# Designs tried in a protein design run: peptides against a protein of PDB entry 5HDT. Part 36

Target 1, 163 residues: chain A of PDB entry 5HDT
Amino acid sequence: MVVKTFMDMDQDSEEEKELYLNLALHLASDFFLKHPDKDVRLLVACCLADIFRIYAPEAPYTSPDKLKDIFMFITRQLKGLEDTKSPQFNRYFYLLENIAWVKSYNICFELEDSNEIFTQLYRTLFSVINNGHNQKVHMHMVDLMSSIICEGDTVSQELLDTV
Target 2, 163 residues: chain A of PDB entry 5HDT as posed
Amino acid sequence: MVVKTFMDMDQDSEEEKELYLNLALHLASDFFLKHPDKDVRLLVACCLADIFRIYAPEAPHTSPDKLKDIFMFITRQLKGLEDTKSPQFNRYFYLLENIAWVKSYNICFELEDSNEIFTQLYRTLFSVINNGHNQKVHMHMVDLMSSIICEGDTVSQELLDTV

## One batch from the design tools (peptide; aimed at target 1 S104 F109 E110)

Design b2_p23_2_s2 (made by RFdiffusion4, then SolubleMPNN; from b2_p23_2, 14 letters changed)
Fold by OpenDDE base, seed 5:
Structure b2_p23_2_s2 (fold): chain B 163 residues (1-163), chain A 23 residues (1-23)
Amino acid sequence: as target 1 above (163 residues)
Amino acid sequence: DEERKKKLEESGEKISEKIKKKK
């Protein structure tokens, strides 16, 4: 499946993008994705989201397994949105805003396990969404979920049942 | 771990600055 993402933001040249390649690969390592410190994992997720924004609409990663690991990792970090009074909430908000605006998860349509990834994303978002969230948070959550539904040709019944 | 956090924050800031320059 071919997924096209359109952005209003100018993209870096290929030469400029290569400057971040080593960092991108380093941050996607198991050392960081499985890091025991929750704050480190949040920082890693934000950096990964920014990397996806720089390389959009393409990913700097070629391994489908690695891409799956990254998006499952980012999805797990979104659990932090549940505590609106946390000192780290603004960083969780940044993560949500970024991936919603960039439509980063659109890359997952090319993955064999896309339905699993989207299902986990929806379950996570519905588990943390509450009336304490401001309108912007709700908007980003809705934008993220709606984009996947509208741009996906087919979705699993499990995903449909989640919505 | 604190040093790693600082390094990641610095990396994030550099990336963010790069993104801002493209606007």
Scores: peptide ipSAE 0.057, ipTM 0.697, DockQ to the pose 0.034
OpenDDE base, seeds 1, 2, 3, 4: peptide ipSAE 0.056, 0.048, 0.055, 0.045; ipTM 0.695, 0.688, 0.698, 0.672

Design b2_p23_2_s3 (made by RFdiffusion4, then SolubleMPNN; from b2_p23_2, 13 letters changed)
Fold by OpenDDE base, seed 1:
Structure b2_p23_2_s3 (fold): chain B 163 residues (1-163), chain A 23 residues (1-23)
Amino acid sequence: as target 1 above (163 residues)
Amino acid sequence: MEEYKKKLKEAGEKISEKIKKKK
């Protein structure tokens, strides 16, 4: 309840949300999701995360398939968290912080392939987590994973095996 | 490619700034 209330406070007005609709759709296109430049993909992921924050708890996307593609895409970008010395690490941190705070992945519960998405997320996070990460990074990772476990009614065996 | 990076960065910054203002 508290989280939803906070999300409402961070929401843009309905008029402002409409302004970002075209951008949201544009950024979710295959052109950007499959862009060959890694830095571009990171920027796209950050923008998408911000869009989700604006529209939370809803999303400007109506297609379940598109939502799946987006979150699978974001999940792939989180691999960049592994190298803490990368010049782009701060942006990866931003991405993690954003999606953890907003609980962006929670909208995936309504998707048929939610367990697949969550499984890939967990695998990715566990693959990149290391002792070089500070407490904040660890906290966000834990918050992100625990929120999904706590709010999900059922979890696939595959996901349970991953955790 | 550089042009796209700039555009995306600008878009992201605008979005982020708006979010900050709403907090």
Scores: peptide ipSAE 0.082, ipTM 0.694, DockQ to the pose 0.035
OpenDDE base, seeds 2, 3, 4, 5: peptide ipSAE 0.066, 0.074, 0.046, 0.085; ipTM 0.675, 0.684, 0.656, 0.693; seeds 4, 5 fail the geometry check

Design b2_p23_2_s4 (made by RFdiffusion4, then SolubleMPNN; from b2_p23_2, 15 letters changed)
Fold by OpenDDE base, seed 1:
Structure b2_p23_2_s4 (fold): chain B 163 residues (1-163), chain A 23 residues (1-23)
Amino acid sequence: as target 1 above (163 residues)
Amino acid sequence: SEKYKEKLEKSGKKITEKIKKKK
């Protein structure tokens, strides 16, 4: 229910955003972030990604520590992209596509521990990327990483075309 | 390509270092 609700929510609905604010905050609790079921954690990650999409460019989470926990959590879920034949791959793809499109990780630049977050993100993406991934997956990974890199250095078009 | 990955990794390290210096 929660997943479906956020997936269908429009960014333009301010009333709905306010209504589900408490739910959004609740999803970032340790109960969900440390849930023992891997599939549940994936769903939680997708919901969190949707929350960032809906509330962009802002986030309903005001605590820097909580934001760090969330993005470290999402990063850990991205490991599931490695197995392209997994029944859950489509949801992992959704997660990747969402955070890449929204540039969700960009809010981490305001965090004290942004270095740690981005480092783990890069390591995770490079660890899971393989020849089994199609061009779309590669594109999203590049978009996600390049958005962060462009804050400090420019990425040449030639480099992007090598994907 | 592996070459591309390496370049991205290097770029990532650079931005990471810059972020670290801003702390």
Scores: peptide ipSAE 0.063, ipTM 0.667, DockQ to the pose 0.036
OpenDDE base, seeds 2, 3, 4, 5: peptide ipSAE 0.067, 0.040, 0.019, 0.023; ipTM 0.673, 0.595, 0.415, 0.482; seeds 2, 3 fail the geometry check

Design b2_p23_3 (made by RFdiffusion4)
Pose (drawn by RFdiffusion4):
Parts: sequence; structure tokens; C-alpha cells
Structure b2_p23_3 (pose): chain A 163 residues (1-163), chain P 23 residues (1-23)
Amino acid sequence: as target 2 above (163 residues)
Amino acid sequence: NPKIRSSDEPFDPEVVEMLTNAL
């Protein structure tokens, strides 16, 4: 249910944002990022993606250490894109479609471990892509990775090598 | 506080082609 309200929420709705702001900060808790249940991490990942959409360009989570945990957590969930036969696939696709449209990962440009995050992101995307994915999956991955290069400060040799 | 960066300018075609070909 929380996924639906965060999906349908708007950047304009200042009222609903101030209301759900405390829940948004809570969903990033370590209880969720490390929950052993696959279905829970997926739902939490979709929420954190819209939480970044709704509150842009000013995200609610300010702690860099915590901000790092989130985007590495999201990268681990993108591994679910590989199984195109799973009933949960379309939810992993929604996650990809969302962080691609919102360019949420660009928040990591300011983090000290930005290169590790972007490098692990690139490796993951190139390791999950297969013949089961339609061109929309390919398109969203390019949109996601293109923004990191075009709008980033630099490209390390390590990140360039993953391509 | 960290900010979410974006721009309305189009992406570099060479970067888009590079990634498209790699995939």
C-alpha cells in the first residue's frame, strides 16, 4: 500500500510530503536495507526511488553514510532484472524505470565513494542484461548511465573499463 | 545537504552510442 501512495504522490503535494516525510526517513532504516526477505527489499527499493522523485532536487536523507547505504542497496536489487520470467520482474522494471527517469544516482556525485557506487552500478547492469529484455530496458539503462557521465565531474579509468 | 543534479540539455551522442553499442 505504501508503494502505491508513494507512486501516485506528486512533487507539488507539499501537504502529503510533510505528512509522510517521517515514514520516508524510516523506510531507509537498516532494518529494511538488510531485511532477509527478497520481497520486502524490493518494495522498499521502489519506495526509496519515488521518495527521491517526490522530494527532488532536495532529498530528505542528508547523512552521506546513510545516503551511500541506500544507493548500494538499490544496486543490489537491480540484480532482480535478470529473471524476466519471475512474477516480480515488472516491479524490478518499475525500479529501473524510476531511477532512470529521475536520475536519482546523480545525488552520489558529492559522496566520497561515488566511484565505487557508479562502478558497481555499471557492472551490475552489464551483468543482468540478456536476450529477455525489451528495448525499454536497454533504453532506461542508457539513460541511467549516460547521466552519470555527461553530468558528472569525471570518469575514472575503472568506470570507463566497465564499459 | 546533497542535491539531485539534472539538466535539460541533451546527452552527448557519442556517450549514448557507446553505451548502446556496449549493451

Design b2_p23_3_s1 (made by RFdiffusion4, then SolubleMPNN; from b2_p23_3, 7 letters changed)
Fold by OpenDDE base, seed 4:
Order: structure tokens, then C-alpha cells, then sequence
Structure b2_p23_3_s1 (fold): chain B 163 residues (1-163), chain A 23 residues (1-23)
């Protein structure tokens, strides 16, 4: 087994970022975010979540408007968590687990429309939570919501009304 | 910004493959 130095590991990380940069930029296009196929949109969301995981704590997107579009898009996909019997549920779980662990939504705090994004996220999650979800799903949902509350400097009245 | 990075693991190969086929 070859032992890598810290510098070597960092190099590998940068190579990964460069490798998927083009994919990251293309996946944020309207072509993918507004794709007519629901299953394609779910796959796009999963890839976007992986991109945020790789680039954390930063993101390869510099446009605030683009970031807003992406997270509003991801939020819409999370509606699919409602049906636990769906053949695509495992993909929805992957999406939820990823964004909860990485705390991907936390980059939205820097956006002027952060309250709108978080409000939509909370409303979506509460709308899909049901007794059919196992403990892991519930834990990820709680972790995702609690992290945002704990790390947010301010909470809008609209968000407070949602919670 | 998020403070936690899970890993530098690449995207799920299955997801990437399925996406490539669907597009």
C-alpha cells in the first residue's frame, strides 16, 4: 500500500474537481433543470448533490441566481420522497442522504433569497414526511432542517410559520 | 458555506451512467 502525503491527497482532490467541472457547469443549464423527464431530473439532482459534496465547502457556481435555481430545483425533486414504494425511491433517498450529510443548502445563506429557499425546503419536507418512512429517512430530514436552523443567523417570519 | 465535506468520492457511477443514457 502506497502512503500518500497530505499534498498528494490535496492534489487528488483538485484533480477530481477539475474532472467534473465541465459536468457541473452543464448540469446547471436550463436544459437539465427544466428537462421534461422526471426521472432525468432526479438523476440530475443526484449528480448536482454529488458535485456539491465534492466541492464542499465551496461550489463551482459563481452566480447567485444560478445557485438559487439549482437549490429550488433540488427542492422540487425532494417531493418524490413521499412514495416509499416508488422504484425511484432509492434515488430520492440518495439525494436526501447526500444533501443532509454535506449540508449543501448551507451555501444558500449567502444568497439574498435564502429565506425563500429554506422555506420551500421545509414545506416540501413536511409535506412528504409520512409513517411509511424508516428511521434513517426521518433522521436525514431532521438533520437537514436542524442544521439550517442552528447555523442561520436570522430566520424569517415566514420560515418560523413553516416550522 | 457548508462546513462538512463527506469525501472526494466521485459521483455515483451508476447515476452518471444512467444519466448519460437518458440524455
Amino acid sequence: as target 1 above (163 residues)
Amino acid sequence: SPKIKSSDKPPDPEVVELLSKAL
Scores: peptide ipSAE 0.153, ipTM 0.786, DockQ to the pose 0.068
OpenDDE base, seeds 1, 2, 3, 5: peptide ipSAE 0.130, 0.142, 0.123, 0.136; ipTM 0.772, 0.795, 0.781, 0.784

Design b2_p23_3_s2 (made by RFdiffusion4, then SolubleMPNN; from b2_p23_3 with N1S R5K E9K T20S N21K)
Fold by OpenDDE base, seed 5:
Structure b2_p23_3_s2 (fold): chain B 163 residues (1-163), chain A 23 residues (1-23)
Amino acid sequence: as target 1 above (163 residues)
Amino acid sequence: SPKIKSSDKPFDPEVVEMLSKAL
């Protein structure tokens, strides 16, 4: 697992991290991950991305199943990037920018279902990517995908064929 | 566009408010 080292200097102290532990756990609950409101789910995803940023290179979640659920959840939210005219597009951009910058998905390399997670991520990104996106969006998408390919030691052939 | 370096606060204030109501 590798995260951008320059992000470490801007992370909260250990004392501050402990204050967010309860919040982190509640955000990962089914109440939020399966919330019926799409806008709420987007806000939850952004908050989860911030949690991973704060706790990088580690995560406050010890359950592999919970981590999988979270990243599959975040991946589903990225579908919202397809509509650049949406009033919520800026929040979708924030989500993409954050997870690409932090390399949040790299935590998944140690998960048994990492290939499934990465495959769904790539499929989602290729599904929404279009020429209407600005250069920054394209850059973050490429950074996110290329980092996983270049740094992964367990990337499946199926995933490689998707790229 | 939002930037990850735009604030030193860990969470979006709107998210915090939303979560506070739900907890």
Scores: peptide ipSAE 0.284, ipTM 0.832, DockQ to the pose 0.021
OpenDDE base, seeds 1, 2, 3, 4: peptide ipSAE 0.245, 0.271, 0.205, 0.241; ipTM 0.829, 0.857, 0.780, 0.818; seeds 1, 4 fail the geometry check

Design b2_p23_3_s3 (made by RFdiffusion4, then SolubleMPNN; from b2_p23_3, 6 letters changed)
Fold by OpenDDE base, seed 3:
Structure b2_p23_3_s3 (fold): chain B 163 residues (1-163), chain A 23 residues (1-23)
Amino acid sequence: as target 1 above (163 residues)
Amino acid sequence: SPKIKSSDEPPDPEVVKMLEEAL
């Protein structure tokens, strides 16, 4: 049995991440973020969420503007959580569960427009939350919002007004 | 950098497949 060294293990991990680098870059393009098909956009969001999960705590994106676009895009997709009877609800749940568990939005603290992103996120979540959601959905929404509040050094008045 | 949980699990292959088929 071949035992891999620590360096070999790290190298393997980096090589695996490289497999998704091209995908990550393509999915962040305007072609996908502005795709006319709503179902495609949802799938793109789920893939982006997985990319953030894999590359956490970093992201394979260097442009602050691109990161902003991505998270604003993901936020828009979360609107689909409102209809619990939708055939795509399970995919929306997947998206929510992923970004909540990973704490993906926390990378936005490095962005100058973080307050805008968080404000839009909170507004979206509060707009879609309803009594039709089960306990798990509620917990993920709360986890997502509370993590940002707890880890943020400052909270804008606009964000406070949203909450 | 803020603390973010990571996972080495690959993207959901079903999602990837569906995305490829949709394009």
Scores: peptide ipSAE 0.241, ipTM 0.823, DockQ to the pose 0.088
OpenDDE base, seeds 1, 2, 4, 5: peptide ipSAE 0.212, 0.203, 0.234, 0.195; ipTM 0.841, 0.839, 0.850, 0.837; seed 4 fails the geometry check

Design b2_p23_3_s4 (made by RFdiffusion4, then SolubleMPNN; from b2_p23_3, 6 letters changed)
Fold by OpenDDE base, seed 1:
Structure b2_p23_3_s4 (fold): chain B 163 residues (1-163), chain A 23 residues (1-23)
Amino acid sequence: as target 1 above (163 residues)
Amino acid sequence: SPKIKSSDKPPDPEVVEMLSKAL
């Protein structure tokens, strides 16, 4: 299966990364980003996170607009972290763990709308964080936010107001 | 620009399987 093969791709396999470039690009299409099923959107987000992981330290997406769409999309999916009792929570955890470890959002520093993306991310994380989350979830959230602060030369006033 | 980190951690097989069924 194409999807399974792509998801199991070795980061050191340049040939395979090139072969699945079109698939990676297709996953960022409006068809998937605006899919009506929230569970499908979550899976798409996880897949996109894995794409960034596999293609690290680079990204297969060259369009700034597309990158913005992707990270705004991923940010919206993170809202699902609020319900720790959801059957899908493990997938939301996977998404959080992945993007925190990979530091995927750091790609956004090259984007003109980076402040907007980071602001939305922080607002989302602060809105979903609660005492029901275990220490690992809190750690990943802190790691994700601190990485962005450390890498950024300046922080917008809007972001400061969010924190 | 800051580079993101590579990882040897494999993708979650359950996520992969569910994605394969959904897409």
Scores: peptide ipSAE 0.136, ipTM 0.794, DockQ to the pose 0.082
OpenDDE base, seeds 2, 3, 4, 5: peptide ipSAE 0.111, 0.097, 0.111, 0.111; ipTM 0.770, 0.763, 0.770, 0.771; seeds 2, 4 fail the geometry check

Design b2_p23_4 (made by RFdiffusion4)
Pose (drawn by RFdiffusion4):
Structure b2_p23_4 (pose): chain A 163 residues (1-163), chain P 23 residues (1-23)
Amino acid sequence: as target 2 above (163 residues)
Amino acid sequence: EAEELKALREENMFLAAKARSLS
């Protein structure tokens, strides 16, 4: 249910944002990022993605250590894109479609460990892509990775090598 | 130049998130 309200919420709705702001900060808790249940991490990942969409360009989570935990957590969930036969696939697709559209990962430019995050993101995307994915999946991955290069400060040799 | 680049990044992210909200 929380996924639906965060999906339908708008950047304009200042009222609903101030209301759900405390829940948005809470969903990033370590209880969720490390929950052993696969279905829970997926739902939490979709929420954190819209939470970044709703509050842009000013995200609610300010702690860099915590901000790092979230985007590495999201990258681990993008591994679910590989199983195109799973009933949960379309939710993993929604997650990919969202962070691609929103360019949420660009928040990591200012983090000290940006290169580790972007490198692990690139490896993951190149390791999950297969003949089961339609062109929309390919398109979203390019949009996601293109923004990191075009709008980033630099490209390390390690990140360039993953391509 | 660093402040202008940061402002541009914020504008791009806002517009991209708004486009997503209208989709």

Design b2_p23_4_s1 (made by RFdiffusion4, then SolubleMPNN; from b2_p23_4, 15 letters changed)
Fold by OpenDDE base, seed 5:
Structure b2_p23_4_s1 (fold): chain B 163 residues (1-163), chain A 23 residues (1-23)
Amino acid sequence: as target 1 above (163 residues)
Amino acid sequence: SKEEKKKKRKELIKERAEERSKR
């Protein structure tokens, strides 16, 4: 499976980056982002997260609109973290862990609609946090949200008060 | 200062997350 391949890839391998460039572009297509199968969308999100990890600190996507679509898409998938008893929870956890550790959303500071993206992220995470989550999940959620505050000046107090 | 504001905002996030995680 493609997801397993990305998980084992080294971030500093230029050869691997070149090898999977085409795949990265295809995964960001409307075909995958709007795929009717929920499980497929989750797998796509995990692959996209791996791509961001590999290509960090820069994404292989040149279109700001595409980047926005991707992060809004990933944010929507994070809703699946709510059900800790789901068979797919481990994959949702992987998604969260990856984007939190890599600080993938920080690339959004370069986008005009960064506040919209961050607002949706905060609202989503605060909506899914519950007492079924262990300390690791809680830590990753907090780290993901706090990293945006620490690295950016665009997130105002007013924004935080509205979420 | 900007740093002080960021610290306060970070603490707010932690507090909110902690509160909601207990529901």
Scores: peptide ipSAE 0.409, ipTM 0.890, DockQ to the pose 0.045
OpenDDE base, seeds 1, 2, 3, 4: peptide ipSAE 0.369, 0.132, 0.364, 0.379; ipTM 0.863, 0.702, 0.859, 0.865

Design b2_p23_4_s2 (made by RFdiffusion4, then SolubleMPNN; from b2_p23_4, 16 letters changed)
Fold by OpenDDE base, seed 4:
Structure b2_p23_4_s2 (fold): chain B 163 residues (1-163), chain A 23 residues (1-23)
Amino acid sequence: as target 1 above (163 residues)
Amino acid sequence: SEEKKKEERKKLILERAKAASKR
C-alpha cells in the first residue's frame, strides 16, 4: 500500500509534501534500512527515491547523518543491477532511472562526507556496469556519474583509484 | 595548473565509465 502510493506520485504541492513528511521519516528509520528482506529493502529504496523526487531540490531530512545513511543504503541496493535476469530487475532499473533523472545524489554535495558517498556510488556502479546491460541502463549509469563529476569541485584520489 | 589537473581527472573518470560500459 505504501509502495503503491509513492510509486504513483510526482512532484506534489507543498501541502501534500507536508502530509507525507512523517511517512518519509519513517521510511528512513533503521527498521526499514536494515530490514532483513532484500526485496523489502529494494522497495524502501524506491520509495526513498520517490521522496527525493517529490521534495527536489530539497529533502525532508534534516540530519546529515540520516542523509548519508539513506544514500549509502540506496547505493547498496544498486548492486542488484548486476543480475539482469532477476525477477526484481525492473525495480532496480526503476531505482536507477529515478535517481539518475532526478539527480538525487547531488544533494549530497552539502554533506561533509560527500566524497565517501560518491566514492561508494562509483565503486558500486563500476562493479556492476558491463556490456550485458542494455543501452538505457548504460545511459542512466553514465548520466548519474556524469552529473556528480561535472558539478563536483574536486576529484579525490580515492575516486581515481576506483575507476 | 591545479584547475587543469582537476578537469583532466574528471575527463578521465568519465572516459573510464564509458569504457567500462562496453566491457
Scores: peptide ipSAE 0.339, ipTM 0.850, DockQ to the pose 0.044
OpenDDE base, seeds 1, 2, 3, 5: peptide ipSAE 0.327, 0.325, 0.275, 0.263; ipTM 0.852, 0.842, 0.835, 0.832

Design b2_p23_4_s3 (made by RFdiffusion4, then SolubleMPNN; from b2_p23_4, 15 letters changed)
Fold by OpenDDE base, seed 1:
Structure b2_p23_4_s3 (fold): chain B 163 residues (1-163), chain A 23 residues (1-23)
Amino acid sequence: as target 1 above (163 residues)
Amino acid sequence: SAEEKKERRKKIIEERARAASER
């Protein structure tokens, strides 16, 4: 499994980073981001999250438009957190835990459309939160949203209105 | 202060999330 491969990578290995650079770029292609299989899209999201973890605080993606597409894509996958009884819930949890801990969305602060990305993230998270989620899930969701508020110097009124 | 504003915003998020989690 591709996800397992990235999960086993050493974040401190520069050689490994270079080795998987091309793969990272391919995972961000429309072929994967628009894949018709939802399970494949989830796996892609997890891999992308792992890539951000490994390459933090930077990413192998240099195009602002591509970065926006990626984070909008990841945000859409987080909708899967709503059903806690889903067979794929553990992978959705992994995705959430990873991006929350790494603060992956912080890369978006430099993007022109950062407010749009953050707004969609907040809207998505608040829409999926329910009483089926345990304390850990709740904590990660709060941490993810709070980190953006704390790290950002300015927050748009639109984002505040979404909260 | 800027830090106070951030803290207030953080608390708002926490409260909103808590309320949402009760659904």
Scores: peptide ipSAE 0.480, ipTM 0.908, DockQ to the pose 0.044
OpenDDE base, seeds 2, 3, 4, 5: peptide ipSAE 0.477, 0.495, 0.472, 0.469; ipTM 0.909, 0.912, 0.906, 0.906; seed 3 fails the geometry check

Design b2_p23_4_s4 (made by RFdiffusion4, then SolubleMPNN; from b2_p23_4, 15 letters changed)
Fold by OpenDDE base, seed 1:
Structure b2_p23_4_s4 (fold): chain B 163 residues (1-163), chain A 23 residues (1-23)
Amino acid sequence: as target 1 above (163 residues)
Amino acid sequence: SSEEKKERRKKLILERAKARDKR
């Protein structure tokens, strides 16, 4: 139900955005980010991706530390892309497609620990990318990484060496 | 400037988010 709520919400749904703001904040709590069920964590990640989309360009999370935790969390979920035959692959694809299209990770450039976030993202993507992925998956992975590289004048040499 | 980059980024993300809604 919660997943559907944010998935179906549009950018211009101002009343709904205000109504579900507290829910959006609650989804970023440790209870959900550290939930023991990996399927629940995937659903939470998808919701968070939609929240970034819906509330763009201003995410409702005001704490830089919380934002870092969220993006590190999303990055960890992207590991699920490695198995194209997984029952949850379509949701992993949704997560990838969403964050790649919206360029949600680019808001991390405002964070002190942006290099750490991007480094983990690149390492994760390169660890799961394979020839079994279709063209769309590859496209989104490239788009996601390229969006950050294009703003790479502010990234560390260590991150650039990872690419 | 850094502020100009920030504003351009916000604008881009917003436009892409809107476009995603219309897909």
Scores: peptide ipSAE 0.646, ipTM 0.942, DockQ to the pose 0.850
OpenDDE base, seeds 2, 3, 4, 5: peptide ipSAE 0.202, 0.247, 0.232, 0.197; ipTM 0.767, 0.791, 0.783, 0.763

Design b2_p23_5 (made by RFdiffusion4)
Pose (drawn by RFdiffusion4):
Structure b2_p23_5 (pose): chain A 163 residues (1-163), chain P 23 residues (1-23)
Amino acid sequence: as target 2 above (163 residues)
Amino acid sequence: RTPPMNTEDMPASVRESYHPYFE
C-alpha cells in the first residue's frame, strides 16, 4: 500500500508530503535496510526511490552516514534484476526505471565515499545484465551511469576500469 | 551543493502501469 501512494504522489503535493515525511524518514531505518526478508527490502527500496523523486532536489534524509547506507542498500537490491523469470522482476525494473529517471544517485557526489558507491553500482549493473533483458533495461542503465560521469566532478581510474 | 537531478514526475500512465505488480 505505501508503495502505491508513494508511486502516485507528486512533487507538487506539499500537503501529502509534510504528512508522510515522518514515514519517509522512518522507512530508511536500519530495521528495513537489513530486514532478512527479500520481499520487504524490495518494497522499501521502491519507496526510498520515490521518496527521492517526490522531495527533489531537496531530499529528506540529511545524515551523510545514513544517506550512504541507503544507496548501498539500493545497489544490493539491483542484484534482483538478474532473475528475469522471477515474479518480482517487474518491481526490480520499476526500481531501476525510477533511480534512472530521477538521477537519485547524483546525491552521492557530495559524500566522502562516493567513489566506492559508484564503483559498486557499476560492477553490479555489469554483473546482472544478461540476454533476458530488453532494451529498456539497457537504456535505463546507461541513463543511470551516464549522469554520474557527465554531471560528476571526476572519474577515478577504478570507476573507469569497471567500464 | 545541490545535486543535479531530474525534477519531473514520471508520466502517471507509466507509474500506474506498475500497480498490478504491487497488488

Design b2_p23_5_s1 (made by RFdiffusion4, then SolubleMPNN; from b2_p23_5, 9 letters changed)
Fold by OpenDDE base, seed 3:
Structure b2_p23_5_s1 (fold): chain B 163 residues (1-163), chain A 23 residues (1-23)
Amino acid sequence: as target 1 above (163 residues)
Amino acid sequence: KIPKVNTEDMPKEVRRSYYPYFD
């Protein structure tokens, strides 16, 4: 499976990174981002998160519009964190841990619509966070949000109201 | 370099096998 391939790939695997570049680009297509199966979309999100990890600090996606689509897509998947008893929760946790650790959303600072992306991220996280989540989940959520606030030059009032 | 995400760090209550989905 493609998801497993990217999950196991290292950042220093230059030959593999080049080999799978086209696959990484294909995974960001509407075919995958708008896939009708929710579980497939989650796996795609995890794979995209790994792609950002592997190619960090630069993303293989050069189009600002495509980057926006990807991060809005990933943000939508994070809604699945609300149900801690879901059989797919471990994959949602993986997604959260990955993007928090890699700080992949920091790529969005270069985008014109960064404020929209961050606002949607914060709204999503605050909508799903609850006392049922364990400490690590809380930690990753806080780390993700704090990193963006601390590294951002400007924060909109809308974003501040969300925090 | 950003370290590889370690799935072993998942909480015991959350951690489940991914292998059924990785064929």
Scores: peptide ipSAE 0.035, ipTM 0.688, DockQ to the pose 0.128
OpenDDE base, seeds 1, 2, 4, 5: peptide ipSAE 0.026, 0.027, 0.020, 0.022; ipTM 0.639, 0.677, 0.605, 0.624; seeds 1, 2, 5 fail the geometry check

Design b2_p23_5_s2 (made by RFdiffusion4, then SolubleMPNN; from b2_p23_5, 8 letters changed)
Fold by OpenDDE base, seed 4:
Structure b2_p23_5_s2 (fold): chain B 163 residues (1-163), chain A 23 residues (1-23)
Amino acid sequence: as target 1 above (163 residues)
Amino acid sequence: KTPKVNTENMPKEVRESYYPFFE
């Protein structure tokens, strides 16, 4: 129910955004972020990606620590892109396309630990890239990384070493 | 506001699953 609700919502649904704000907040709780089921965590990540899309450019999460936890969580889920033959690959593709198109990670520039988040993202993306990925996957990965580089004021040496 | 998600590059199965009214 919750996942479908956010998938069907657009950025201009102001009344709905207010109505479902509490659900968005609960989805970012440790109960969901640390859920033992890998498939559940993937669905949570996709829903979180839609939440960032809907509420852009302002995230509904006001805590910097919570935002860091969420993006570190999403980054960990992107490891699932490695296996192109997985039955869940299409959902991983959705996650990648969403965050690349929306530029969700760009809200991390306001965080003190932005360099850590971006470094982990880049390391994860480079670790999962393989010959089985089609052109669209590669394009989304490049778009995601290049957007962060272009809009960032500074890039840490660690991030530069990763790229 | 950031752009709305573009579903044209999504796999058909994903588009139909996440956006059932997509035409």
Scores: peptide ipSAE 0.031, ipTM 0.667, DockQ to the pose 0.169
OpenDDE base, seeds 1, 2, 3, 5: peptide ipSAE 0.029, 0.032, 0.025, 0.029; ipTM 0.632, 0.668, 0.645, 0.651; seed 2 fails the geometry check

